# Designs tried in a protein design run: peptides against a protein of PDB entry 3S8F. Part 249

Target 1, 157 residues: chain A of PDB entry 3S8F
Amino acid sequence: VLTLFVAVPSLMTAFTVAASLEFAGRLRGGRGLFGWIRALPWDNPAFVAPVLGLLGFIPGGAGGIVNASFTLDYVVHNTAWVPGHFHLQVASLVTLTAMGSLYWLLPNLTGKPISDAQRRLGLAVVWLWFLGMMIMAVGLHWAGLLNVPRRAYIAQV
Target 2, 166 residues: chain B of PDB entry 3S8F
Amino acid sequence: DEHKAHKAILAYEKGWLAFSLAMLFVFIALIAYTLATHTAGVIPAGKLERVDPTTVRQEGPWADPAQAVVQTGPNQYTVYVLAFAFGYQPNPIEVPQGAEIVFKITSPDVIHGFHVEGTNINVEVLPGEVSTVRYTFKRPGEYRIICNQYCGLGHQNMFGTIVVKE

## One batch from the design tools (peptide; made by RFdiffusion4, then SolubleMPNN)

Design b2_p24_6_s4 (from b2_p24_6, 16 letters changed)
Fold by OpenDDE base, seed 5:
Structure b2_p24_6_s4 (fold): chain B 157 residues (1-157), chain C 166 residues (1-166), chain A 24 residues (1-24)
Amino acid sequence: as target 1 above (157 residues)
Amino acid sequence: as target 2 above (166 residues)
Amino acid sequence: KELVELVYNSSVAMLLAGLLAIGA
């Protein structure tokens, strides 16, 4: 019940952010249905990190609705599916947002801009993190659907 | 200029809000589809059956593991299972192949899990409550019971066995 | 199995979309 109450405003917020991104992309010269995405500042890890977090949050959020459904939760409850959901929400969205925030915050707090090398390294870190999280999340969700139990070190599957 | 920008933002916002609402319906549809196609077995009814966890070991149907398997009808059995720190009783649980088994599971101490590998049996076991699960084993053999709810230092070693006899 | 495939394909699509977004 609580999840469903939160799901609607959360979706509205997420897509409002998407609207802002589309607007920003179009202001930066992006055209067409997808051209605005390319026009976004993908060279800035402070931007890329939270955006990737949001992308990871999409399946996680959908999974949250699944987990909140009594009938569907019966299938996935206390399986590896649940840790998969948690890692998408916490280790993807929250963590990547925190990482992105640091890429902005630290230079501003110290007054020292990041070097180009640091920027490129930051991009590599956030993309690799995202990739790793997606692999792990897919694996955990898959294992969960195959009835691999949560909080157990062994399984038949 | 600020007004123009604001109007532009609103236009995109309206589009994305419409999309968000559409996606909400898609998710609901997916939930419905999943329920229709991927649910096997009976979801335990939320019938609240209570038991005193402080006396469940001394009296009642859970007190004697030797009497835990009760035939209730032709090819029908009720199995009274205790999940405790750190194991299950009876262990092993012996049941006939093809029989309808009603598991009544409770705990004398803390919350445990009752996950039977190779089946859709996966329930939490709460002290003071009786979990009821109905299942028919179609294949003979051994089925491992796993505790999938953290219950203390010995949680990872808490296993049981169901032996299905031909 | 179908749900697993859906989750996998969705994840792959998301990854590819992200990679294409930075590569395009």
Scores: peptide ipSAE 0.016, ipTM 0.724, DockQ to the pose 0.143; fails the geometry check
Fold by OpenDDE base, seed 4:
Structure b2_p24_6_s4 (fold): chain B 157 residues (1-157), chain C 166 residues (1-166), chain A 24 residues (1-24)
Amino acid sequence: as target 1 above (157 residues)
Amino acid sequence: as target 2 above (166 residues)
Amino acid sequence: KELVELVYNSSVAMLLAGLLAIGA
């Protein structure tokens, strides 16, 4: 009866973060409906990583509603859909946030800034990770909808 | 100042929350679509039923595999299935084409899965509980049952067969 | 019934979220 109320605080948190990003972008000189996005520090892997994680979290959150739904969970439970959801929530958001945190934390702990080469490499790693994770997640969700079972080495499809 | 910044953020929060509400409607629509397209073939039958897993092999409707398929009416059957480490009984399960089948599935040992290939039958089987699924096989042939819940070292080899006869 | 419940709960959740946003 009250299952979907769990989504309320999560959504509030997510969009508070989005609001903070918009505010930050506008403080950095971004204007208009979308100009603030461009103004964000996309050259910093410590920023890019968690933001990409958030982007992956959007479809993951939608999937969370599906997984929490009685009738729909019956369809997707213990199929490839479930690990697809996990890879969006954990392997994307949590992992990318952790990666981003390290890009910030290590320079601060060591007192040495990362080199430009390390920065560029970090950006490449984060973007490639995100891309690969999105491909895998889409594939897993698709397979799940095709009734590919979880924890099985064979499938009909 | 900080106060002005907080007010500005609050305004953005309200905007984004409005957007979130709109997106929730989109999600609900997608859920409705998914439900309409993917759930039409399976109907839950019955209420939550409990059973003693320690005696289910010795007494009751699951005790004799030869009596597992029970005709309950014209073109209606109930099949009492045990999922155990590591297989299913009866195996094979023989049912007629076009009949309404009510599967009553339980486990004497650990949690298993009951996933029937070629169908949307997919339930967990818990010791002490009876899973009930209603399905009608439209096509004759063999349907493989797959355990999709890890249940031990033999999990990957845990298969059953439903044979649908003309 | 499950679909109706889902729609109802979702609607209530959205309403509450909206009210909280307005009240903030």
Scores: peptide ipSAE 0.015, ipTM 0.743, DockQ to the pose 0.071
Fold by OpenDDE base, seed 2:
Structure b2_p24_6_s4 (fold): chain B 157 residues (1-157), chain C 166 residues (1-166), chain A 24 residues (1-24)
Amino acid sequence: as target 1 above (157 residues)
Amino acid sequence: as target 2 above (166 residues)
Amino acid sequence: KELVELVYNSSVAMLLAGLLAIGA
């Protein structure tokens, strides 16, 4: 009961963030149902990183509901599924948000803007991080559904 | 200008909130579908049974590994299993093919896992509690028991074996 | 029983979410 009640405010918050992104994109000249997405500052790693984190959070959040469901938890509990969920939540959303925060914070702390080379490198880092995390997360969820145990180095699959 | 901006934000928020609610319904429907079509079988949660972990090795049905497998009826057995640092007893567990097996699992020390490879048996074993799992082995052979809950320095080597005989 | 509880709890959560969304 409690988990589902927590899920509601979380969803509301997530989609409120999406609403803010739509507004920002439209302010930047984006038009149409999806044109606002392209208008967002995809050239800024401080923006891209948290957004990629949010994208990873979508399946992670769904997995959280699964993990909290008594009947479904019988299938996934203490399998590789659980680490997959954690990597989407912590190593994707939290970590990418932290990375994005650094791209904002460092220029402000040093008083110097990041160079174009640093910006491009930052974009590469966050995209590669996201890609790696998605591959690992999909693999862990897949393995979990195949009953690969958590906290074991060998499994009969 | 601020008022216009606020109205625009509100419109977008309303749209996304509606989408949020729709997605919530989709997720619930997917969960319901998964539960309705689940074929792996759900191990029913048994009644909560408690045991004293400090005496479980000295008295009761877990005390003697040689008496751990109890025939309770025709083609029905109860197996009293201890998960401990770092192994299982009895080891091996010998049961007949096709028999209905009720595992009664507890721990004398710390929390362990009881994951039987090749089966849907996967439970945590808490000191002071008895985990009950019902299963029928349809295929003869050896099934490995894996601890999937960290229990100490020997956790990675904590294995047991179930031998299913024809 | 667990399925029934899940459906019930989910329904309540959705109703509350809907009310909050309307009130927001």
Scores: peptide ipSAE 0.016, ipTM 0.715, DockQ to the pose 0.064
Fold by OpenDDE base, seed 3:
Structure b2_p24_6_s4 (fold): chain B 157 residues (1-157), chain C 166 residues (1-166), chain A 24 residues (1-24)
Amino acid sequence: as target 1 above (157 residues)
Amino acid sequence: as target 2 above (166 residues)
Amino acid sequence: KELVELVYNSSVAMLLAGLLAIGA
C-alpha cells in the first residue's frame, strides 16, 4: 500500500533539480559541501527568482503531506493553514518562477539586455517578494495552528 | 558534453537522496510535535449518513428548531443543526456544560462550514450528508459558529452561537 | 497507527523515487 506514490515523480524531479544546481555551482568553481551554492549566479534575477521559489516550495511540500493526511488534514482544513500552504506553492514558487522567466524572456524577445540598474531592481523585487511571502506564510501557518478559520474576517484569537 | 553532465548529475543524486530521507524524519518529528502541542485530538465522525436535502426542512429531526436539542441520556444530547444560506438553525444552540453533545449537521442547499471557536470542531457540511461531531463543553459561555466554506454572497455574515449553560 | 503508516508510506515513496532517479 502506497498512499504517497504520487510523491515519486516529484521527488525524482527534486533530486534532479538539486543535482543540477550543485553541478552548475561546481562548474562555476564552487568547492566543498556548500561552496557550490555561493558559486551560483546570485546576481541574476532570472536565476534567483525561481531558486527562491524552490526554497519556498520545500516547506510547502511538507505541508502538502500534512494536507493529504486524513487525520492531520482534520486539524488544518479550512483554517489559515491552507492559505499559508497555497502562498508557498503558488504565490512563491509559481509566481517567482514566472518573474524569473520574465527577466530572461523579455531581454531575449526584445534583443535589448537589461541595464545594471534594472538588474539590481529585479534582485530587490524578487528578494523582497520572497521575504514578504515567507513572513506571511509563517504567520498564516501559525494562525492556522491556532484554529483561525479560513474565509472569515473574524477570529477569536 | 551532455553525457558527461548527465553522469555528473546522477552522481549527486545519491547525496540528495540521503538528504531527502533525513529531511523526511525532520518533518515527521515536526508534525508529531505540532500534533502534541496544538491539537486536542481528532473528533471521530460517525457512520456515513445520508439525508434528502430537498425534504430536510419539512420532515425529520431538522425540521423543527424547537426540537433540535434532544436528550439521549442523563448527560448526553444530540443536536440537529441545519447550516443554510446564510445561517444556522437552531440559533442559538443551548446545551449544558459538561454534557456530551453529538452534533448532527446537514445542509438543505449548498456546502457550508461548521467551525466552532474555542473548540476543535471544524467540519464541512454537505447537502445530502450528515456530519457527526461529538464534543463536551467544559467551560460555560458563548461559542461562535463560523462558516469557513464559501457559500454565496452572504457567506461572510453567516454566524451562529452555541450557548453553554452552567 | 496513522503516523506509523505515514512514516512507512513516505519512506517507501522516497526510497522508490531515489532508486528510480538514480536508475534513470
Scores: peptide ipSAE 0.015, ipTM 0.747, DockQ to the pose 0.085

Design b2_p24_7_s1 (from b2_p24_7, 13 letters changed)
Fold by OpenDDE base, seed 5:
Formats: sequence, structure tokens, C-alpha cells
Structure b2_p24_7_s1 (fold): chain B 157 residues (1-157), chain C 166 residues (1-166), chain A 24 residues (1-24)
Amino acid sequence: as target 1 above (157 residues)
Amino acid sequence: as target 2 above (166 residues)
Amino acid sequence: VELVEAVHQASVAMLLAMLLDIAA
């Protein structure tokens, strides 16, 4: 019940951000259905990180609704599916948002702008983190569907 | 100009909000579909059955592991299982192939898990509450019981066995 | 699993390196 209540405002928030991104992309010269996405500042890790977090949050959020469903939860509850969901929500969305925030916060706190090398390194870190998290999350969700138990070091499959 | 920008943002926001709402309905529909088709299998009834965890080891159907398997019909059995720190009783649980087994599971101490590999049996076991699960083993052999709820220092070693006899 | 762990470890290492570089 609680999950369903928070799902609505969460989705509204996520899609309002998407609306802002579309607007920004179009202002930057993006055209068409997807052209605005390419026009976004993908060279800025402070931008890329939270956006990737949001992308990871999409399946995670959907999974939250699944977990809140009594019938669907019967299949996935206390399996590796649940850690997969957690890692998408916390280790992807929250962590990537934190990473992105640091790229703004630290330069502003120290008064020193980040170098181009630091920017490129940041992009690499964020993308690699996202990739790793997606691989792990997919694996955990898949394992969960195969009835691999949560909180156990062994499994039949 | 600022007003124009605000209006433009609002237009996109309305579109995405509409999409958001549509997706919510899709998810609800999917939940309804799964409920209707029962693809997850039969979910045990949420009948609240209570037991005193402080006396469950001394009296009642869980007290004697040797009497834990009770034949209730020609091809029906009830198995009274205790999940405790750190194991299961009886262990092994011996049941015949093809029989309808009703597991009555409770705990005398803390919350445990009861996950039977190779089956859809996966329930949490709460002290003071009896978990009821119905299952028919179609294949003979050994089925491992795994505790999938953290229950203390010995949690990772908490295993049981169900032996299904031909 | 091994690949996932390797990617994770590499990402953490790079993150730490980045943070150290920014902090310096």
C-alpha cells in the first residue's frame, strides 16, 4: 500500500525531470523525437551521473511496484530479485546522484574548477559504474526469477 | 520571454505527466493480469493461526519430531515443522511421492525462512504464527530447505532436508 | 559474477582515484 502511494509522486517527479530534459535538449538544438536527447550535455559528469541513475531507476521503480504486488511478490520475495531491486535504487540512483553532486559540490567548496582530464575521468567512472550496476542488477533479477534465495551463499541453480 | 519559456516547460510537463499516468495504469493492469491468470501459482491463504512460541517445543504437534508427519488422508499428510536457531525439525522430513503435503511451520525463537529448493515453497516463519503451505512432490529425491531470513550467527548454516520417497 | 565483480572493483577504484585527484 505504501509503495503504491509513493509510486505516484515518484513517477511524477521522474517525468517532470524528463520534461525539463526534453525542454533543455530542444533549446540546445535537438529536433525530432529523440534528437533532443543527443543535444543534452553528455560531456558533463554532473549531468550524466544522475541521468544514468534515473535510467537505472526505471526498471527498479517498476520492480518496486512488482514487489508491492501480492501475487508477483510471491514469486520474487526473499530471492536474489530483491537485492537486485535494492542495488538499482540505492547503488544506482542514489549513488550516481551523489557522484554527480560531487562534481558540482567539490569544485564549489574548494573554489577550484575541475580540469578536462578530471572531467573525462569522471565520465569514465560514471559510465563504468552504471554498466557494472546494470550487469549486476540484471544478473540478480534473473537469478531471483530462477529461485535463487536471498541471504544464502548456495543455490540449486 | 520568461513566460514563454515557462509555458513551453509546462507543455512538455503535461505530456510527460500523461505518459506517467498511462504507465501507472499499465502496471496496475499487469498486476491484475497476473492475479487473474495465477501464473505465480497458488498463494497460501492468509489464515491467521497463532501458537505460543514459549511452549511449542514442549506441547502440541511440534513437540515430538517423531510424530511430526501425520497422515490425514489416503494420500494426504500434514507435517509439523519447527524452524529454530539453527535448523529444522524433523530433519530429514520424509514424505511419499505424489502425496499432498500440508506443511505447518512455526518458530520457537526468532524469525526464520523456509525455502525449499526446486519448489515454490518460500515462506517466512514467525514466532507465534503458523505458516501453512500445501505442496505435492512429483519427483522423488532430496530437497534442501534453506533459511533465507537472517536469524543470527548460524544463519548461513541453517539447512534442512525433505526426502521424498517413491 | 566474476565479470560483475571486476567491473565493480574497477569502478570503485576509478571513483576513488577521481576523488583523490579532485581533492588534491
Scores: peptide ipSAE 0.020, ipTM 0.713, DockQ to the pose 0.026
Fold by OpenDDE base, seed 1:
Structure b2_p24_7_s1 (fold): chain B 157 residues (1-157), chain C 166 residues (1-166), chain A 24 residues (1-24)
Amino acid sequence: as target 1 above (157 residues)
Amino acid sequence: as target 2 above (166 residues)
Amino acid sequence: VELVEAVHQASVAMLLAMLLDIAA
């Protein structure tokens, strides 16, 4: 149980970011309990990408708590569950944040804004990446719960 | 104006921090609930048992595959299993249906996995340490052992078989 | 918007399928 307290700093960080998003949304005219979400700049891939990464990081973080639990880890250890977990953490959050950073950094370095076509393409890329990652992650977690082994090409199921 | 903005940010942070702490307790509660209602499948780590990986093939209970299955009591057996690059011994492991089997698994070389299909047996095998798993096979048949820890070039082909006899 | 909905629907469908399989 004490090991689970390692999640506290991460949760604090995550929810601080969420607080920042709420504040930004409200500054942009969002109202109500959830209206601030709609007010965020969803037309900007530099914004959408890291936010989608954060969304993937939520179940990944929950999975991290499971993986850190001695008793629950017995169920999931060295199964497909584990790859599902770190793909959410690395291939979702880290990768999408990198993608978002690229969409912000290149225009600033070159001094030229991205075209509308590039913007739309960027949005398509990050959403499709997120979709693919969620499909893969859910599938891997599901397979893991069915005791599909990690690092093996065969399974009973 | 700046002070007002800072106060607003702090208020949001405080709210989300409270939510964060609440979620932490929810997760802990869920773990506790799961353990309280589903304890039958939990196998504790037990006592740390050590062996010398350099001599485990030459002497001791793992040295002779023909003597690996030891009856320790009525309907109770201990099976001394070696996981090595790249296989298991004995292979096959023959045990009776309905008997309580204690697997004592170690490695003479590198870390391996011991995953038995159709069961909840899934442990890592470390050189110098003995992994202990207790299981009772309720159904006769063949159960495949799969290595789920990378152990070298032949890892993907590292399999064993447990034969449960009526 | 359509892409967002597609992602949402796919996710819900997969979650439901998973839950139904586990519950059965």
Scores: peptide ipSAE 0.019, ipTM 0.749, DockQ to the pose 0.038
Fold by OpenDDE base, seed 4:
Structure b2_p24_7_s1 (fold): chain B 157 residues (1-157), chain C 166 residues (1-166), chain A 24 residues (1-24)
Amino acid sequence: as target 1 above (157 residues)
Amino acid sequence: as target 2 above (166 residues)
Amino acid sequence: VELVEAVHQASVAMLLAMLLDIAA
């Protein structure tokens, strides 16, 4: 139980980011409970990528709580569940944040803005990446619950 | 106004902090629900027990595979298992159907896994520590033991067998 | 499991495509 309280700072940090997004959306004219989401710059891959990473981080964080639970970790430890978890954390959040950072950084470093075609392609890439990662993550978590072992080339299922 | 902006951000942070705490409780509740509805499996049965990995093969309950299966009571057995590079001892492990089996597993060399297919037995095996798992096999047959912790070049071939007899 | 592997490989391919686009 004490280990579960370690999740509190992480959740606080995550939702602080969400607070910043809400503020930004409202500054852009969004109103109401959800209108601020629509007002965010969804046409910019430098924005969309890390936000999608955050979305992937939500179930990953929930999984982190599961992994931190002594009793539940006994069930999922060294199964496909674990790779599912860190793919949400690393291959989704970190990777998508890196992608987003590049979409911002490279234009600034080169002094050349990205073309509209590059912007559209970037949006397609990050959305497709997110979709693929979600499918993979769900599959890995599901396989883990079916007791597919980690670090093994064979499985009963 | 910068001050106004900071005040607004603070308000949003407070709201999301409250939401964060609420979600924490939701997750805890979900864990509690899962534990309440899905706890019919393996129960860790042992206290932290230490053993000398350098002598575990020479003396003690793991030293003789022929003496690895010990009847401790009516329909109760303790099985002393070694996970090593690259296999398990004894192999096969023979136990009766319906008996309560306490596995005491340790390693003489490196960290291994002990994953029994068809069961929820899945533990890491650390040199110097004894992993204790309690399980009752309801179905007769052969159960494969898989190492799910990378332990070297032969890791992928590290298998054991539990034979459950009628 | 096979599907998960396939999706993973597809994701890697998409990453590579993204990198190639950035490099172009």
Scores: peptide ipSAE 0.020, ipTM 0.742, DockQ to the pose 0.029
Fold by OpenDDE base, seed 3:
Structure b2_p24_7_s1 (fold): chain B 157 residues (1-157), chain C 166 residues (1-166), chain A 24 residues (1-24)
Amino acid sequence: as target 1 above (157 residues)
Amino acid sequence: as target 2 above (166 residues)
Amino acid sequence: VELVEAVHQASVAMLLAMLLDIAA
């Protein structure tokens, strides 16, 4: 039970980030319950990448709670579930944040803005990356629930 | 301007914080529901049992694979299994169908996995500790044991077999 | 751009599906 208290600061942090996004969206002219989302700079891969990472991190975080639960961990431990969790936490959030940071950093370091073509390519990359990660993560979690072992090249299913 | 922005941010943060607390309870409820409905078949952990990994091969119930399967009662057996680099002993493990099997698993060397296909048996095996798993095989046949914890260069080839006889 | 939009829509749909699954 005490382990679940870790969720408190984690959720506080996560929703604080969400609050920041809402504020930013509303500053950009977004109105209503969801209009602020549309107002965010979705045309900028430096923004889209980390946001997609955050979105992937949500189910990953939920999975973290599952993995930290003694009883539930018995079901998922050393199954494909765990790699699924990792790919949501590392390969989505961390990687996409790094990618997004790069899209911001390189233009600033070089003094050369990215071209429109590069921007569009960047958007394609981060969305495709996110989509691929979600597909893989869902597959791994599903396989894990079917007791597909981790660190094995074979499975019963 | 900055003051107004900060005030606005604080307002949003307060709202989202309240939401976060609400969601916390939702998640706890969902976990509780999952535990209540999907914990059937979970093998309870036994009492902490320790063994000396340096002597487990020489003396004790794990020392002789030929004596690893011990009948402890009518339709009840204890199987002393060693997970080692890189295999299991005994191999195969032969047990009767419908019998209650208590697996006592330990390792003489490094951490291994004990994952039995077709079952919910999936435990880590630590040197110095005895993993206890209770299971009844309802179907005859062969069940493959897979090591799902990296244990060295031969990890990928570390398999065992449980043969359930009618 | 059409491909990106398609990926976007698919991603959103997937996220919604995931949320619904969690909530169920």
Scores: peptide ipSAE 0.014, ipTM 0.733, DockQ to the pose 0.049

